# Designs tried in a protein design run: peptides against a protein of PDB entry 4GMN. Part 204

Target 1, 375 residues: chain A of PDB entry 4GMN
Amino acid sequence: RYANITLLALVTLASIGTDFQETLVKGNQGSRESPISAADEEWNGFDDADGDAMDVDQKSSSGEDQEEDYEEIDVKEDDEDDDDDSITSEMQADMERVVGADGTDDGDLEDLPTLRELIQTAVPQLIRLSNLPIDSDESLTIQSHALSALNNISWTISCLEFANGENANIHNAWYPTAKKIWRKTILPILEADSADLKLATQVTSLAWAVARVLHGETPTDGNPHRKFISLYHSSKQQAGGNSNSIEEPEDPFQGLGVKCIGVVGSLAHDPAPIEVNREVGVFLVTLLRQSNNVPPAEIVEALNQLFDIYGDEELACDKEVFWKDGFLKHLEEFLPKMRTLTKGIDKRTQPELRTRADEALLNLGRFVQYKKKHA

## One batch from the design tools (peptide; made by RFdiffusion4, then SolubleMPNN)

Design b2_p22_2_s3
Fold by OpenDDE base, seed 5:
Structure b2_p22_2_s3 (fold): chain B 375 residues (1-375), chain A 22 residues (1-22)
Amino acid sequence: as target 1 above (375 residues)
Amino acid sequence: SELLEEVRRQRLKRQQELARKL
């Protein structure tokens, strides 16, 4: 009884976190209602589906009107959903206020009461539930749902702009909570050295969401970057052995390898220690050198992380790592391989992966040209 | 640099097109 109520509350919090993100995404995607089973979708990052902004001015010509008559399926609204819609509507109204608010006011979330209660009341309970001793299948289920709720909340908050002091009130409220998630949820699970790839994927997704806000200010206790690099290599060894491996996620960007790259890339940003930055930078550049055995989505993510980490020439890591360790040569040598890789992706079967690869290729060319001018 | 401003502006335009459709 108490466990079922706790599980229901965790599923509802995970759903609210997903719907909050879907509100962020539906703001960005014109209304194509795919019936997402809202309860079981753990949000794993932005679907960068809006790759269509390459304005190719192809002016041609006249193709005929085929009206395909889509039958409206009249789904009966059962009256039990009214309470969940009300909470999602309050969170939506808080997000609309966040986006509309000139984020100049001090760290009081007085104008954002739902987000305040989520961060200050709900998240600290989820952290406790995620850090319970695992002694039963019930405690493992509670941990999984607490991780999913923390993941969805953390991802949603990581989508807010915090650059240049934007949303400073939300950043200031979230920052100590994000550090608490890292220290009390993520690190203990990583230290437990579980062979559970599902749990490893959940904690790595959460770690990426948290690290997207904390960047190089993420706690360095226990060298977390090395643990995620080790997890990356361990995941590759397991996938190579049994063809009965966990169904590769239909989305190539939802793979544990991509998530590991996203985490370690985020951890390597300034003000990360130069040695942490170097170890991550060498890992990412090594993936590009070994690209024949690396999934295309992991190459795209590794390139994006390299651009973010080494995009600023004023940062200590530019001189002490990028130039000192000769990364420009490796990026330049990778350009022809990236062109071949990108052209090998079928636009019809993997449109998103192709769009993300075409962009990463374009950015690689620009980045190499930039670094050559500033050499 | 105009090129890094363009990479940053394309990522920031994705984030701001994400945030402007908000």
Scores: peptide ipSAE 0.149, ipTM 0.788, DockQ to the pose 0.160
Fold by OpenDDE base, seed 2:
Structure b2_p22_2_s3 (fold): chain B 375 residues (1-375), chain A 22 residues (1-22)
Amino acid sequence: as target 1 above (375 residues)
Amino acid sequence: SELLEEVRRQRLKRQQELARKL
């Protein structure tokens, strides 16, 4: 009884995290129907469904009218009234305020009562549930659902713009909680060195969401970047040895390898220690050098992380790592390989991966050209 | 600066577009 109520509450909190995201999005976007990701799906990152529909004016070639008799499949509109009653009018009002709020610098979420309650009341309980001793399949299930709820909430908050003092109130409220998630949930699970790849994927997804807000201010206790690099390598070794296909997620960007790259990339941002930055930078550049054996999605993420980390010439890591360790040469040498890799992705079967690879290639060319001018 | 601002703007725009597709 208590377990089922706890599980239902955790599923409901995970759904609230996704619905809160959808509402943030609907508030920031005009009327484009985002496909409803089923409320039961753990949100694992940004889905890059940017089909730039370049209007190719295909001139009307008058090809012959083959009247293929499309049988009207009488799609019974089963009006499953998806009771999208999950978005409370209070959550919607909070989202309208987040979109409209000229950032009051006060870490008081007075104007955001739902978000306040989520951060101050729900998240601390989820942290406790995620850190329970695993002694049964029930406790493992509770941990998994608590991690999923923390993941969805953390991802949603990580989608807010915090640059230039935007959403400073939300940032200030979230920041101590994000550090608590890191220290009380993420680190203990990483230290347990579980062979459970599902748990490793969940904790790595959560770690990425948290690290996207904390960046180089993420606690460095126990060298977590090395743990995620080790997890990256271990995941590749396991995939090579057991023909038990860990079902590679249908989405190439949801892979544990991509998530590991996203985490360590985020951890390497200023003000990260220069040696942490160097170890991550060398890891990422090494993936590019070994690109023949690296999934394209991991290459795209590694490039994106390198652009973020080493974009700013005013940062200490530019001089002490990027230039000192000769990263520009490796990026320049990778350009022709990236062109080949990108062209090898079938636009029909992997349209998103191709679009993201085309963009990463474009940005790589720009980044190399930029760095050459500022050498 | 302008090329980097363009890479940053494209990534920020993409992060905002991703944050808008969720």
Scores: peptide ipSAE 0.169, ipTM 0.806, DockQ to the pose 0.286
Fold by OpenDDE base, seed 1:
Structure b2_p22_2_s3 (fold): chain B 375 residues (1-375), chain A 22 residues (1-22)
Amino acid sequence: as target 1 above (375 residues)
Amino acid sequence: SELLEEVRRQRLKRQQELARKL
């Protein structure tokens, strides 16, 4: 019974995370629409029209009182309630530890009570549920739903603009919680080295959402970028053996490979350690060199990550990695390959992939030209 | 699905902004 309630609660939290995204997106769009002057449409007063109350006759039909004697089945409450209170007490202790450790001033989200409750109340519980010992198919299902809820919340928040001090209150409230999701949910699952590609895909999707906010400030403990690079390579080896059974996701950008690239690219942004940046940069450039065997969506993602990482010449990674490791030459040599790849995508059958590839090709040309001017 | 579509739309906007700066 409790598992079904927990699953329903997790599905509800995942839904709230999605509905909250729609609300945040609409709110952020609405703040850019100039306040359409609410024209003072004068609420014209309710005219007092006298309409006749017709007398509908109360027919009094005296239906007979059959007292059906319902036998009170004394359902013995078996006192199995002790295990649920232990779960709630540990959840409360994890909540207190989440709120108390990070000095998040509760005042920062006064105007956003639903977001506050999602960050302060729901996320700690979801972190706990994602870390339960996997001893049953039920615990695996709970973990999967907890990861789905965390994914939806984290993606929603990662859609906000935090550049130039925008949404700083939300950023400040989310930032410590995002680090907790990373340390408490993502790292333990990555360390368990499970052969479950479904779980790996879920945790990688969550890791990408979290890393899109934390960037190079994502905890580097245990070199998680290498784990995601290894996961990328392992996923390709498994796909190569059974050409008939991996339903490629209907959406090319939902693949585990794209998600791995998105994570490691995000992890490599400033202020990431230069060696982390280098290892990721070399991985991404190597994908471009091997592009004949790489899905177009992964190439598009790898290019976008390279532009985002190395787009600023003032960053230490520009001198110490981009120029030092000769990345410009590899990008220039890739331009004709990218043109061929992009032209090979059918606009009718894969319109999104083609649009994203046309944009990545345009940006690659611009980026190469930019870097040549700043050489 | 819709969540990822919006992430894509926003990422596309950022890439278009980057492409204007580059």
Scores: peptide ipSAE 0.037, ipTM 0.693, DockQ to the pose 0.062
Fold by OpenDDE base, seed 4:
Structure b2_p22_2_s3 (fold): chain B 375 residues (1-375), chain A 22 residues (1-22)
Amino acid sequence: as target 1 above (375 residues)
Amino acid sequence: SELLEEVRRQRLKRQQELARKL
């Protein structure tokens, strides 16, 4: 009984996180279309799923008519439908304010009551639930759902623009909570050294969403970048042994390898310690050097992280890492490989991956040209 | 700067477009 209520509440909080995202998206598109109930999907980032409907040939197997007279059990649907519309309307109004705020809204979180309650009331409970002692399959299920809810909320918030002081009220409210998620949820799970790849994928997705807001201000205690680099390597060793049983995610960008790259890339941004930046930079450049054995999506993410980390010539990491460790040479030597890799991606079967690779290739050419002019 | 601002702007624009396609 209490477990089912807790699970329902966690599914509802995960749904709320997804509906906030959908509303943010719809608000940013200017389309007032009704929310789609994606209650059970863990949002893992930005999916450009142009779902080409595969024509599943309905092979009509004529199975024989056994008329079993099932008595119509009149399950009274208790009309609990009225309370859900109120929450969705308040959520929509909050997200319309966040998206419609023309950068001039010095609005306190007082004007965003649903988002405030989500950050201040719901997230602390999710952090608590993610920290329960794992002593049963039920406690593991509760942890997984709490992580999914934290993931969806954290990703949704990470989609807000915080550059140039935009959404500063939301940033300021989220920042201490994001640090709590990192210290109380992410670090303990990473330290538990679990062989559970599902849990590792969930915590890494959450870590990426959190690190996309905290960047180099993410707590460096226990060198979490090394744990994610180790997890990256461990995930590759497991995939090489059992080609039959890891359901490769349908989206190549949802892979644990991409998520690990996204986390460590985000952790390496200024003001990260130069040693952390160097270890991550060397890891990312090493992936480019070994690109023949690296999935194209991981190469795209590694390039994007390198552009973000080393984009600013005023940052200490530009001189102390990028130039000092000769990263430009590795990027230049990778250009012809990236052209070959990108051309090898079929536009029909992997249109998103091809589009992301074409962009990353274009940006790599621009980045190399930029760095050569500023050498 | 301008080429890199273009890389950043294109990526930011894509993040905003991706945040608009979900």
Scores: peptide ipSAE 0.187, ipTM 0.813, DockQ to the pose 0.294; fails the geometry check

Design b2_p22_2_s4
Fold by OpenDDE base, seed 5:
Structure b2_p22_2_s4 (fold): chain B 375 residues (1-375), chain A 22 residues (1-22)
Amino acid sequence: as target 1 above (375 residues)
Amino acid sequence: SELLEQVQKQNLERQRELARKL
């Protein structure tokens, strides 16, 4: 009886986190409806389709217009007005305030009462529930639902812009809580000797969402990047043995491999220790060198992470890792392989994967040209 | 533990081998 009420409350908090994401995505990106499946599903990631194409300051050298005819994919807006009244009017009002709030530097969430209660009241309980001793199927179910609720809330907050001091009030409220999720939920589960791939996928998704906000300020205790790299390799060894039982996620970007890449990429950002950055950078470049045996979605994610980590030439990792460890040569050698890989993706059967691969190929070309000019 | 330690060791060895080929 108490368990069913707790589970219902956890599912409701997970749904609240998802609904909050939909409203935030709709507010930031305009009407690019990816149909988020049922409100009880764990939100598995945000397509940063508006990942700022590396602002390669192309000083305009006047070279001739080759109009490459990009066919506009006409995304039919199917207006299914499913009035799922699940979004409380208070949450919608908080979302409208988050999207409309020019960053009032007042670290008080006075104007965001629902978000404040989520961060200050709900998340600490979810952290507690995710740390319960697993002694029954009921405790395992409670942990799973607590992780899903933490995932959805953490992903939602990770979709906010925090660059240049934007949303500083939300960032300042979330930052200590995000570190607490990392230390109290993520690390203990990663240290638990569990062969549960479902739990590993849930904790890795949550870790990615948390690391998208904390970046290189993510706690380095116990070398978490090495744990996720190890999890990546372990997941590949298990998939190679049992051809029958891991339903490949319908979405290629929801795979545990992609999530592991996203986590370790995020952990490697400045101000991460240079050796953490190096270990991650070498891992990512290694995936590109071994691309014949790597899923295309993991290659796309590994490229995006390499761009984000090494895009800024003023960072210590550019000189001490990127140039010192000769990463440019590996990216140049990968460019023709990426062209072949991208062209091999069927636009009809995998439109999203093709679009993201075409973008990553374009960005790879630009990034290689940028780095060659700044050599 | 033993599988994770083995994979960590193998990954560290592979990273060190790659960092020597860089």
Scores: peptide ipSAE 0.008, ipTM 0.483, DockQ to the pose 0.021
Fold by OpenDDE base, seed 3:
Structure b2_p22_2_s4 (fold): chain B 375 residues (1-375), chain A 22 residues (1-22)
Amino acid sequence: as target 1 above (375 residues)
Amino acid sequence: SELLEQVQKQNLERQRELARKL
């Protein structure tokens, strides 16, 4: 009885954490067009002053105007107001306030009562539940649901803009809690060295969401980047065995490999120790060199992480790692391979993967040109 | 049981959709 109530509460918190993100995304879409996926962000870290667009003179062969009279199927969008009664009026009011909140620095969530309760009341309990001794299938189930709830809350918060002092109150409230999730939930599970790939995927997803906010300020105790790199390699060794294919998630970007890359990339940002940055950078560049055996989604993620880590030439990692370790040469040598890889993705069967690969290819070309000008 | 599995599935689908928009 108590277990079922706890599980229902954890599932409800996981749902609330997700619905809160949908409402964030809808609220942000009301004020800005489509959520720029962190993948759809054109890498803007370089001055595009000399756009010599190679005019590929595609001679438009004048194919005859067959006026196919496309009957405007007036798809009446029946606005089925799916009154998803899951969004409380308080959550909606909190979301409207997050979208409109002038960044008051005080870290006070007085105006965001639902978010305050999530961070201050729910998350500490979820951390406690994720740390329970695993002595039964029930305790394992509770841990999994607590991790799912922490994941959804952490992802939701990681979708907020924190640049330029935006949402500073939320950032300041979340930051100590994110560090607590890292130290109390993520590290202990990673140190337990469980062969459970489901648990590993859950903790890695949570770690990515947390690291997307903490970046290089993520606690470096116990070299977590090496644990995620090891987990990446271990996951590939298990997938290569003739055992029951763990159903690779239908979404290529939800794979454990992508999540490991996202975590280690995020951990390598300034102000991360240069040796952490180097080890991650070498790992990412090594994936590109071995791209024939790497899923396209992992290549896309590895490229995006490399752009984010090494986009700023003023950072110590640019001089101390990018240039010293000769990363530009590896990226330039990868351009033809990336073009081949991207062209090999079927737009009909994998439209999202193709779009993100086309963008990553464009950004790779621009990034290589930028770095050559600044050499 | 069935409600928990449905909400778990829905949370996984939503989590996938959210991580696509990221």
Scores: peptide ipSAE 0.023, ipTM 0.687, DockQ to the pose 0.035
Fold by OpenDDE base, seed 4:
Structure b2_p22_2_s4 (fold): chain B 375 residues (1-375), chain A 22 residues (1-22)
Amino acid sequence: as target 1 above (375 residues)
Amino acid sequence: SELLEQVQKQNLERQRELARKL
């Protein structure tokens, strides 16, 4: 009974996290149309109150006195509150600079109460539920739904524009929570090295959504980019062996390979360590070199990530990685292959893939020309 | 069960729609 209620709550949160996109998109369009009172379906928090005391009148009798000396094992809860709230004084100063430009108050989501409750109340519970010990099919189901809810919320937030100080209040409220999702949900699941491709796909989808906001500020502890690169390669090895094709997701952009590329691409943005950027950049360029064996959707994603990572010539990664490792040559050599690949996609059967490939091809041509001009 | 599966399906469809707007 409790499982079904928890599952319903998780599915409801996943729904709210997705439906809230429409509200956020309308809010971002500057129409001060009155907050549509999303009907306060008061998600009354779990009122633990109905402990209906089943009066199990177990009468049974007998008396013997064994004084078993329960040694109180004083489990010192060393609450190492690793409140490593080391928001570095630089991050706090940069937050103060971003907040200081437009006199809209702190990360107080006063105008966005539903988003506030999602971030402050729901997400911490979802993190907890995603970290439950997996001891049953029920706990695995709860974890999967918690990850789904976190994914939908994180994706919805990652669809907001945060450039130029847009949605700064949402960014500031989400940023610490996104880091918490990364540290408490994503990393532990990646470290557990589970052979479950479903779980791996869920956590990678969530990681991509989170990394689309955190970019190079994503915690680098444990080298998560290498874990996702490893997961990419492992996913390809499994697909090659069993002719039970894991039904390629109907959407080519929902593949685990695309998601891995999206994560590592996002992780490689400034201010990511140059070593992380290099390893990711080399991975992405290597996919282009091996493009004959790479799905077109992964090539599209790898190109987009390369454009985003190396689009700015002022960044250290441009000089230290892009130019130093000769990426321009590889991109230029890939242009004719990309033209062939894109032309090979049937517009009738795969219209989205074809459109995104046509765009990526256009951008590749522009990017190569740009880099040649700025060489 | 059926309601949960329907809402799950809707969430997956909406998640795919979100990912297409990117």
Scores: peptide ipSAE 0.024, ipTM 0.693, DockQ to the pose 0.035
Fold by OpenDDE base, seed 2:
Structure b2_p22_2_s4 (fold): chain B 375 residues (1-375), chain A 22 residues (1-22)
Amino acid sequence: as target 1 above (375 residues)
Amino acid sequence: SELLEQVQKQNLERQRELARKL
């Protein structure tokens, strides 16, 4: 009885964590409603486009229009509006306030009672439940659901803009809690060195969500980047040996490999120690060099992480790692391979993977050109 | 039990959707 109530509460918290994201996304979109005509609402996923879009003032001349006829795949969205009215009016009001909060009001989540209760009341309990001694299938189930709830809450918060002092109240409330999740939930599970790939995938997903907010300020205790790199390699070795295909998630971007790349990429951002940045950067560039044996989604993620880590030339990692370790040459040599890789993805069977690969290819070209101008 | 399984399924589907939007 108590176990079932605990599980229901954990699953409900995990649901609230996801529903809260939809309201955040709708809120952020509502603030971006300059009246662009309703026809071009292709919902581009979270472009973390606040990576400094290199303002390459392309005043460059009229080169010939090769009209590559992009067949407009008329995806009939069967909007099955499953209006699961699970979003409380209080959560909606919290989202309207997050979007409408001119960043001047003091860091009291007084205006965000639902988010406050999630961070202050729910998360500390989820951390405790994720740390239960695993002595039964019930305790393992509780841990899995606690990790799921922490994952959803952490992902939702990681989708907020924190650049330029945006959402600073939320950031300030979350930051100590995120560090606590890292130290109390993520590190102990990583140190247990479990052969459980399900648990490893859950903790790595949570670690990515947490690291997307903490970046290089993520606690470096026990060199967690090396643990995730080791987990990446171990996951590849296990997939090769046992014909028990861990069902690679139907979504290529949900693979443990992608999640490991996302974590270590996020951990390598400034102000990460230069040695952490170097080890991660070398890992990512090595994936590109070995791309013939790497899933396309991991290549896309590794590229995005490399752009985010090394996009700013004012950072110490640009001089001390990117230029010093000759990363530009590796990226330039990878361009023709990326074109071949991207063209090899079937648009019909893997449309999302193709789109993200086309974007990563475009960005790779831009990034290489930028770095060549600033050399 | 059934409600828990249903909410677990919905939550897993939403997590997959959430993670596709990122």
Scores: peptide ipSAE 0.023, ipTM 0.686, DockQ to the pose 0.033; fails the geometry check

